# Designs tried in a protein design run: peptides against a protein of PDB entry 6D0Y. Part 221

Target 1, 225 residues: chain A of PDB entry 6D0Y
Amino acid sequence: ETEDHLESLICKVGEKSACSLESNLEGLAGVLEADLPNYKSKILRLLCTVARLLPEKLTIYTTLVGLLNARNYNFGGEFVEAMIRQLKESLKANNYNEAVYLVRFLSDLVNCHVIAAPSMVAMFENFVSVTQEEDVPQVRRDWYVYAFLSSLPWVGKELYEKKDAEMDRIFANTESYLKRRQKTHVPMLQVWTADKPHPQEEYLDCLWAQIQKLKKDRWQERHIL

## One batch from the design tools (peptide; made by RFdiffusion4, then SolubleMPNN)

Design b2_p30_7_s1 (from b2_p30_7, 14 letters changed)
Fold by OpenDDE base, seed 1:
Structure b2_p30_7_s1 (fold): chain B 225 residues (1-225), chain A 30 residues (1-30)
Amino acid sequence: as target 1 above (225 residues)
Amino acid sequence: EMLDIYEYYLKTEKNPKLKEYLKKKIESLK
C-alpha cells in the first residue's frame, strides 16, 4: 500500500493541483526523505523509471532529486548508481530513445553537484570510445556520439571549466569519427530525436556545428538548444 | 549551492509553472 502511494505521488508531481508546484515538490521531498529508511530501493527505482518514461518532466524530477540530496547528502550517490544501472539495462535492451533521456538527466545532475564532473567526463569518454571499436555497426557508434553531443548543452560549461584537457581529447576523437563515417546510416538517428534534420547538412554534422558554436560562445546561452 | 542550482534551472526551464516555483525559491534563499 505504501509503495503504491509513493508511486502515485512521484508520477503525479507537477500535475494540476489545488496546491502550488513549490508546495508539492517540497512536500514530496519531505515524504520521500521520511520513507527512505524503509523504501530506499523502491524510491530509487521509481525515480529512475520516471526519468526514463516521463522526459517532459525532466526538470521537475532533477529539481526533486536536488531537494532530496540537500536533505540527505548520501542519497545522490545511490541515486546515480541506480540511474547508471538503468542506463545499462536500457542499452542492453536497445532502447536508445529512453537511454538518451537518462544521459541528459545525469548530465543535468552535474550542475546540481550530485554527479562529479570527472565521473561525467569518464562516461563520455566511454561513449566516444565506441567509435574506435571494430565490427560495431555504425548506427551504434552514431548513437553514442549523438548522446554525447546532445547532452553538452546541459553540462558542457561545467565540464570544460573543470576538465578542459580531457574534453578536448573527446572532441578530437569525435571530430575524427565524424570525418570518416558514412552518411548512409545517418537516417537511423531520426528514430532517436524529434529534431528535423537540416535540409543542407546531415544531422550529426549539424549538431556538431551547433555545439562548436556553443563552445566558442563559452557555453553562454539563454536557453537550452 | 542550492541558489546556483535554482538559478541554473530558471535559465533553462520552459515550463511557466516551474519557472514561477524557481523564482520563489530563489527569493527565499536571498
Scores: peptide ipSAE 0.023, ipTM 0.406, DockQ to the pose 0.035
Fold by OpenDDE base, seed 3:
Structure b2_p30_7_s1 (fold): chain B 225 residues (1-225), chain A 30 residues (1-30)
Amino acid sequence: as target 1 above (225 residues)
Amino acid sequence: EMLDIYEYYLKTEKNPKLKEYLKKKIESLK
């Protein structure tokens, strides 16, 4: 019954309450910490599941993980490892929608002091390096660029504050690729680029322009059409 | 877009609590 209680608490966090969200998250972190000795695997699985299934609550759960990591560093590490494993599995299964959400989740974990900025930069370097590989389908190259760019609203500020030179290099490589890539309609793009913000433009070019503007605005969040 | 995702996950998810949460979200998006 305790397991069911934990499930309920984790799933419902962020819902309407008489208390503030911050208070609820702190309280839940305390409860989960206390139960880790007996239910670590269950809690880990639940957190991974909600991270995957509830992208609209991304910041809620990254914050929760951040709080838990502060209380139990080992658990935070295990969670990150599980998420990376899930990302790899999603990519192998061609579940690109899930994969991009996981990348965004990991990106926001940098802000929650769960993942170090250099580690995230390294991940993005690896993503963009795919564009330099020979005999790789463009659809796959495009996805990695998309995964990188679409995650920057969550972590771009932090990465540029700490690793500006490396980020500039990644941006230069991205720009170079976008200029030389072929502009063609790819069926796989429809899987993860549904409802394009600007149907008049190629999606990646549009996203690139939006991210460039966000960068110019010093990564201050704004509505992106 | 999110509606389709939630409906997909609802079909495959076995966790009762998550299923109920997804159902609630789906209704809120309609």
Scores: peptide ipSAE 0.006, ipTM 0.306, DockQ to the pose 0.034
Fold by OpenDDE base, seed 5:
Structure b2_p30_7_s1 (fold): chain B 225 residues (1-225), chain A 30 residues (1-30)
Amino acid sequence: as target 1 above (225 residues)
Amino acid sequence: EMLDIYEYYLKTEKNPKLKEYLKKKIESLK
């Protein structure tokens, strides 16, 4: 009964209610914290699952995890570890659709004080470093660049506020790669795009231009959406 | 395409509630 209740609460958070979203999230965080001694594994699995399956609720669940992390730091750490493992598994299986979303989710966790900015910078450094590897298909190199760039709307502001020098280095490496890469059709990256502002331009080049504009616009997402 | 993503997750998801959610989403996208 309790497990079913927890599942229901986690899946339905953010839906219409008489209370504010913030109040509902705080309440749910309290409920989950109280049940961790008995249902930690179940709660962990549920949170990981909804994080993967409900992209429309990305900020809701990152906020929830942030609140829960503030209450129970150990659980927050375990959650991040689980998400990182899932990301690694997705990458190993070439499940790029799931992987890119997980990167975005992790990116927003920086804003929720779950992941430290330096850790996220290190992850992006690792991603962009793939562009310098030999014997790697360009589609994979492109994906890592895409994963980095497409996550910046969620975390770019925070990372530049705290790690501007490192971010500039990553940007320089990204720009260098984009200039030397062969421009080809990459259908895999188009999974996340419904419409392009510049249909005549190659997708990654277009995304790069958008991110540069976003950076110039002080990372205000409203300028690109 | 979100449809492809949801269909993929439907194949691997074990949670019955989330499976139903995915089914509804898939139907809404067709």
Scores: peptide ipSAE 0.000, ipTM 0.295, DockQ to the pose 0.029
Fold by OpenDDE base, seed 4:
Structure b2_p30_7_s1 (fold): chain B 225 residues (1-225), chain A 30 residues (1-30)
Amino acid sequence: as target 1 above (225 residues)
Amino acid sequence: EMLDIYEYYLKTEKNPKLKEYLKKKIESLK
């Protein structure tokens, strides 16, 4: 069946094959674009699924969506809307690991010109604004800060180039929150779980320091290996 | 290497909008 074929193609792109990754992506993009009139909903669902469930292929799928968006802006928009909806659902379900990944995915979509920089800034503003709300559990506040900071390696450069003033405000608010929040010590090796989404003091402080350094380095990652 | 992918597409792409996208991506990776 055609739908099964599409699923196979989408899921397997980027895997080792006789053809180059470039060729596979080109072929897939062409197939998906051509099939949108008949299978838009299915393709949309499939892309959302793999984007959500295959984090090891993040750059592959963001690139693919970027290419599709360049050709079909409406589809790209629908995809983003679906991803945002999924993010909300993940948060409601306390699936914080998925949620943070989705934020990173969306962040990289900015680099692929699927999401406008101002829109991502607005999203991060919304995240950090949670820290300013009353009667919000610190666990959620901390997570939003974590989600924001941990996504900056993907999109910080782009956002500061286009929205430096807004980003500085977000950073200031973040710093203020980090200074005033309750300090919690949790083992550094603790894996995030749905029932324990609270990042420890040391981790957030460390992450903050790393991001500050990254910012200082003009958002250029230093490759160790 | 993502750079290789974008350069590959740029060589064959005819859509002006997509070409612009690819150029920007390439520049961002250099």
Scores: peptide ipSAE 0.026, ipTM 0.454, DockQ to the pose 0.042

Design b2_p30_7_s2 (from b2_p30_7, 16 letters changed)
Fold by OpenDDE base, seed 4:
Structure b2_p30_7_s2 (fold): chain B 225 residues (1-225), chain A 30 residues (1-30)
Amino acid sequence: as target 1 above (225 residues)
Amino acid sequence: ELLDIYEYYLEREKDPKLREFLKKKIEALK
């Protein structure tokens, strides 16, 4: 019964209601804090689920996790571990859209002080290192580059402020890969789906250009919200 | 509006670590 209640609250937070978003979030946070001693595992699973299935609520849930972590509930590390496992599972299942949402979620967790900047840099280093593996299909290599670049709007500023040298190396490797990869020409109107994970040439090049511009602008952009 | 949420919590939060967290989030959104 309590678990069902938790599920309902977690899933519905941020939806339009008679109560304010702030009130709903406070209520949820309070319930989670109180129930962590007894239902930590369930809460972890639920938050992981909504993180991957409700990307439109990314900032709500990253904030929630950040709040819990800041309260020292010993929750953040386990949550991140669960998210990493889910990311691996999504990739194994060729669910590339879900996977990129998870990477963005993890990226925003850096801003919420759940994940340390060096750890995220290491993750992106691992992503880009895939491009150096000759036995990996380009579809996978392209996706890792996409996942990295498309996550930078959420975390690029923070990472460059703390790990500029490492980030520059990642960027250099990314640029090198983009120059040498086989170019593909797919209709521009093609919607990226889980079964079509390979970005077209124009898309990746455009994304790269946009990120370069963002970097040049010192990561100043319109609010993600 | 996420800014409103952070401000809402900041007004009520007493834990210094969490307050600092919220302040940084608020500053990032301004």
Scores: peptide ipSAE 0.023, ipTM 0.462, DockQ to the pose 0.044
Fold by OpenDDE base, seed 1:
Structure b2_p30_7_s2 (fold): chain B 225 residues (1-225), chain A 30 residues (1-30)
Amino acid sequence: as target 1 above (225 residues)
Amino acid sequence: ELLDIYEYYLEREKDPKLREFLKKKIEALK
């Protein structure tokens, strides 16, 4: 029953309150910290679940994880491991929308000091390296590029500040792939752009242009893409 | 601090079962 109550508390964070969100998050972090000795595995699973199912609360839960990591030194690492496992499962199940949400979540965890910048760079290097594999369908290659590019609004600034040379290499590889890939219609990409279709330009090319502009603007944006 | 946190949530919680949970936590800290 305690597990159910923890679930309720985690799911309700960010709801309308007379107090600030920051205050509520600090409070919840305190509650969860106190219960970690008895319910760590459950709390980890719950946080992974809300990260997956409630993308609209991404910044709320990344902040929460950051707070918990600050309070409990080992929590962040264990959480990231769980998230990576979930990401792998989502990809195996061809749940690409869920997978991209997880990648964005992990990206924002860099800003919360849960994931080191070099580790995120390594992840993106691995993503883009898939484009060089011959036996991988283009739909899969396109997704990895999409996952990389679409996550940069959250973490691009930090990664270029810390690992500019490595990021430039990833960008070069991405550009090379975009130039050589077949521009056939991919249903998955159409789903991703359902709210804002781009009939005049292929979506990945459009996204690439947007990210290039964002980079040029030193990753300063008024609205997250 | 922990006591204050539980009281904070109790004050705002409307679910009777969750309220009872929080009350138990508060009592355990007194």
Scores: peptide ipSAE 0.024, ipTM 0.496, DockQ to the pose 0.073
Fold by OpenDDE base, seed 3:
Structure b2_p30_7_s2 (fold): chain B 225 residues (1-225), chain A 30 residues (1-30)
Amino acid sequence: as target 1 above (225 residues)
Amino acid sequence: ELLDIYEYYLEREKDPKLREFLKKKIEALK
């Protein structure tokens, strides 16, 4: 009974209210914190679920996790571990849409001070390093590059502020890969994003150009990629 | 503050089950 009530509270956050979203999130964080001693596992699972299934509320739930983590409870670390496990499972199941949502979610957790910037840089280094593996199909290599680039709107500013040299290295490696890869317009790319490739430009090249512009604009995004 | 938070949600909640849940939490804090 109590578990169902917690589910309802978590799912309803961000709905129309007379109060600010920030106030509502703070209130919900307080409620969840009080119930963590008894229902930590359930709350953890619920938050993982909404992270996967409700990408439209990404920033709401990353903020909520951030608030819980800031309340002197080691919730953030356990949550991240669960998310990484889920990411691995999604990749094994070839659920690329879910996987990219999880990467974006993790990226925004850096802004919420749940994940350290160096850790996220290391993750992206690992992603781009896949492009160096010859035994991996290009479609898989392309996805890792896509996952990296498409997550930068959420975390690029923070990572470049703290790890600019490392990020430049990752960008150089990415550029090198994009230049040497075979352009086949893999249909699977359309599964990864709602955006369709431009007729005159391959999708990854287009995304690369957009991210380069975003970087040039110091990560001040004027349109959602 | 926790009591205030539960009361805040109780004032806005219309679902009878959730209301009962919040009332129980409030009573536990008194």
Scores: peptide ipSAE 0.016, ipTM 0.408, DockQ to the pose 0.073
Fold by OpenDDE base, seed 5:
Structure b2_p30_7_s2 (fold): chain B 225 residues (1-225), chain A 30 residues (1-30)
Amino acid sequence: as target 1 above (225 residues)
Amino acid sequence: ELLDIYEYYLEREKDPKLREFLKKKIEALK
């Protein structure tokens, strides 16, 4: 069945094969584009699924979506709408891990010209605004800050180039929150490799320091993948 | 790896919109 075949192709792209990754992506893009007239909704759902379940292939799938959007200008908007719906559903279900993957995916879609920079800034403004709400569990506030900060390696450069003033406001609000929140001892998580070591700190404080360094380094990192 | 992918497509792509997309992606990775 064609639908099963599409699912298999989408899930397996980027894995070891007799052909190069480049040729495999080209082939898949061609297949998906050709099948959009008949299976657009299925393809949208499949891509949303792999975005949330296969985060290790994030850049592969964002590239694929970017290519499809470039060839079919309506595809990107519909895909983003589907992703936003999925994000809302994940948040309502308290599936924060899935939600983070979706936010990172959306972030990289800005680089692929699928999402406009102002739209992503607005999303992050909404995220950080949660830290200002009353009677909200800190775990929820922390997650939104984490979702914002942990996505910046993918999109920080683009957003600061186009919306520096707005980003500075978001950063100021984030910094303010981090200073006033109750610190907890949790394992440190690095988002990327830095040449200079960072001190052992609380998880979000450490992440904040890493992002500040990344910003200072003009958002240059060794790799996104 | 990703840079190689974009360059691979750029060498073969003739659609102006796609070419611009790929060029921007390449520049973002350099």
Scores: peptide ipSAE 0.020, ipTM 0.450, DockQ to the pose 0.042

Design b2_p30_7_s3 (from b2_p30_7, 13 letters changed)
Fold by OpenDDE base, seed 5:
Structure b2_p30_7_s3 (fold): chain B 225 residues (1-225), chain A 30 residues (1-30)
Amino acid sequence: as target 1 above (225 residues)
Amino acid sequence: ETLDIYQYYLSIEKNPELREFLQKKIAALQ
């Protein structure tokens, strides 16, 4: 496959086809695996790109990565490393929406058994630990809380099943921060179907309430992208 | 840097039933 063709294949997966999505993903995984010897770097970059730019296909691509990881023992690790680098780059470029997409992507990779649950918990512990940083803008602290909370629709169930005590600690720290932070009025981006926010609540408080409800509902949601 | 720490924590899970799981997951996407 040519690089351009690989790009086309990756970008178009999940679109209407005569074949099932499962068949298409399996087929694409096979194609990509076969081309790894020649185009591994390109494939990694392409997958990172679609993870960043096509959040509407998040679950499709996490599944693809899961399939690839199943086929190639080391691929998942290389991809995760690439994703973290991409996340860093997005943050440096102030592309916060793209950055959160990547965090959600990484979160869903836990469900695909590419990333271990304890590792994701550790990441979220670090996210929430940013709230304890003293000489940083609140927007930084808020963003990491947002990134954490907004990713839980994808991975909260798995993380609580595997690391409930640690997750409770993260939640407690998050709640504590939310109570003491200065309130801002930024619209929240909802990724899943949830109740409408209370008009008096700011976006993070609203998100927190929704996540608490989701947790209470045993992380049952109507759909994942 | 905070994000550099994340790479250290992340580990790849090796599950022999991964393929079967993903097949079910893919099915759920349809």
Scores: peptide ipSAE 0.181, ipTM 0.610, DockQ to the pose 0.027; fails the geometry check
Fold by OpenDDE base, seed 1:
Structure b2_p30_7_s3 (fold): chain B 225 residues (1-225), chain A 30 residues (1-30)
Amino acid sequence: as target 1 above (225 residues)
Amino acid sequence: ETLDIYQYYLSIEKNPELREFLQKKIAALQ
């Protein structure tokens, strides 16, 4: 395969096809596995790119990475490392939308058996620990709380099933921060420029309430929607 | 018209069928 061809294959997976999505993913995983010896770096970069730019295909690409990880365990680790590097770069560049997409992608990789639950818990512990730092802008603290809470729809169930005590501690710290912070609406927390859905509540307070309900409903979204 | 950002997050497909598919493939490789 050529580099251009690999880009086309990765970008177009999940689009309308004569074959099933499962068949296409299996086929693509086979192609990528075979090309890793020659194009590993390119494949890593391409997958990182689609993870940050095509959030609508999140589960397609996490599944693809899950398949690749099952075939080549080392590649899975290298991909996660690349994603973490990209996350850091996005944050440095103030690309907060890309950053949150990457966090959600990493979260869903737990469900794909690429990232262990304890590792994701540790990541969220690190995020929430930022709220305890002094002389740090509230905007930064708010973003890490947002990144944590907004990722729980993807991974909250799995993390509470395996690490309930640790998750409860993170929740307690989050709640404590939300109670003591100044209530301000930060544009970086808004994905949409439209009016806020809940003008009676601050954005993070609203998100917190939704996540609390989701937790109460055992992370079953059909009970919320 | 107000777009609920949380509703947007929940609207993103999680595709449980793909999870089952992946689990079966992993099991087959073990």
Scores: peptide ipSAE 0.293, ipTM 0.769, DockQ to the pose 0.025
Fold by OpenDDE base, seed 2:
Formats: C-alpha cells, sequence, structure tokens
Structure b2_p30_7_s3 (fold): chain B 225 residues (1-225), chain A 30 residues (1-30)
C-alpha cells in the first residue's frame, strides 16, 4: 500500500459501500496490520488525524483501533501514546475543542478493550486534581472538569461498574469544586443554551446536572432523532 | 440554530452492533 492509498482507505471507511461496515472494518484492519512493518508511523498519524478531525466517526475508528489492538497489542499501546502526545499538542495550540474530542476518543477506547478502566480512572483523577491546584486560572480548572464530565457519556457505565468507589470520589471532588467556583462564562468553553432540562444555568452547572441525571438513569442516554 | 453541545454528542450513534462485532472478533482471536 502507498501512503496516499492508506489515507484514502482510512478517511473513507464508513461511507456507502457494496459491503457491510463490519466487513469493511475487518478488511481495513487486515490491510493496516499487514502494512504496519512499512507504514506504522504514517498509520499512527492518520488515525490520530481522523480521531481529532472526524468526531462524527468516533465509534467507527475506535472499533478499527480495537480490531488492530486485538491483532497487534504493541500497536495499541503505541497508538494510545501517540494520542496522548496529540492531546498535549492540541492543548499547547489552544485547540480545546480538538482536545476534548481526543479525550472522548480515549474514553471510548475503554469500551473497545484498548485502554483499561483503571487507566482511564487515573486519567480522570488527574484531570479533576487540577481543581485543587493553587495559583491556577479557573479557566484551566473548568476545562479539565468539562473534559471529564463531557466524556462520561461514552465511558461512565464501564468505569462505575469496575471502579465505583474511585468514581464516587472523583464525583465528590467535582461537586465540591463546582459549588465553590465562581459562576462566570469562560472563553475556552463554548457558550450553549438548551431549553431543557437546565435552561439559563451556567455551562458547567448545566453539564453537571445532566451527567447526574445520566448516572441516575444507569448511563442510558436518549438519542435525539 | 445552535445546538446544545451535550445533547448533540449524545445524539451521535454509538453503534452497538459494532461493539458486538468487535467482541466477537476478539473472542475468535483467543
Amino acid sequence: as target 1 above (225 residues)
Amino acid sequence: ETLDIYQYYLSIEKNPELREFLQKKIAALQ
């Protein structure tokens, strides 16, 4: 395979085809696995790119990575490391929306058996621990809380099933922070409104309330049609 | 019209069929 061809295959997966999506994913996984000896770095870069630029295909690509990881465990680890590096680069570039896409991608990799639940819990513990740092702008603390909470729709169920005590501690710390923080709009957080269920509430307070409801609903989300 | 970010992402299909497919493939490799 050529680099250009690999890019085309990866970018177009999930598009209309004569074959099923499952067949296409399996086929692509086979192609990528075979090409790893020659194009590993390119494949890693391409997968990181689609993860950050095509969030609408998140589950397609996490599934693909899951297939690859099952066949090549070392690649899975290298990919996660690459994703963490990309996350750091996105943050350095002040691309916070891209950064949250990457956090959600990593979160869903837990469901794909690429990242262990304890590792994801540790990551979220690190995120929420930022709220305890002194001499740090609130905008920074708010973003890490946002990144944590906004990723729970993808991984909250799995984490609570395996690490309920640790998750409860993270939730308690989050709640404590949200109660004591100043309620103002933060530039790095997008301002959005919803008529229901929490209109006119501050951004993080609204998200917190929604996540609490999701937790109470046993992490069963309602898809909007 | 701007969408609620939280609700928007909850609307994204998580494709449970793909999860089942993945699980079957992993099981077949073991």
Scores: peptide ipSAE 0.249, ipTM 0.748, DockQ to the pose 0.026
Fold by OpenDDE base, seed 3:
Structure b2_p30_7_s3 (fold): chain B 225 residues (1-225), chain A 30 residues (1-30)
Amino acid sequence: as target 1 above (225 residues)
Amino acid sequence: ETLDIYQYYLSIEKNPELREFLQKKIAALQ
């Protein structure tokens, strides 16, 4: 395969095809595995790129990475390392929209057996700990809480099954912060702060209530009101 | 109660059938 062909294959997966999505993913995983000796770096970059730019295909690409990890464990590790590096760079550049997509992607990789649950819990502990730091801007504190809460629809069930005590501590710290923080408008999250259907609710308070209900309903998305 | 945009993204970003598929394939490789 050529580099251009690999890009096309990766970007088009999940689009209309004569074959099933599952068959296409398995086929693509085979192609990528075979091309790792020659195009590992390119494949890593492409997968990181689609994780950032195509959030609508999140579970397609996490599944693909899961398949690749099962075939080549070392590649899975290298991919996670690349994603973490990208996350750090996005945060450093104040690209918070991109960063949250990466956090959600990493979260779903737990379900794909690429990232261990304790590692994800540790990440979320670090996120929520930012709320306790001094001289940290309010908007930054809010973002880390948002990144944590908004990722739980993908990974909350798995984390509570394996690390319930730690998750409860994170929730307690989150609740404490939400009660004492100053309410503020966050332009970077405007897409989530639509007037409908909850014009009277602040976006983080609304999200918190939604996640609490999701937790109560054992992490079934269909039960979110 | 949910934000409309948030629920929209949940609907397009999640595919539970793929998880079962992945688990089956991993099991076959063991």
Scores: peptide ipSAE 0.246, ipTM 0.751, DockQ to the pose 0.026

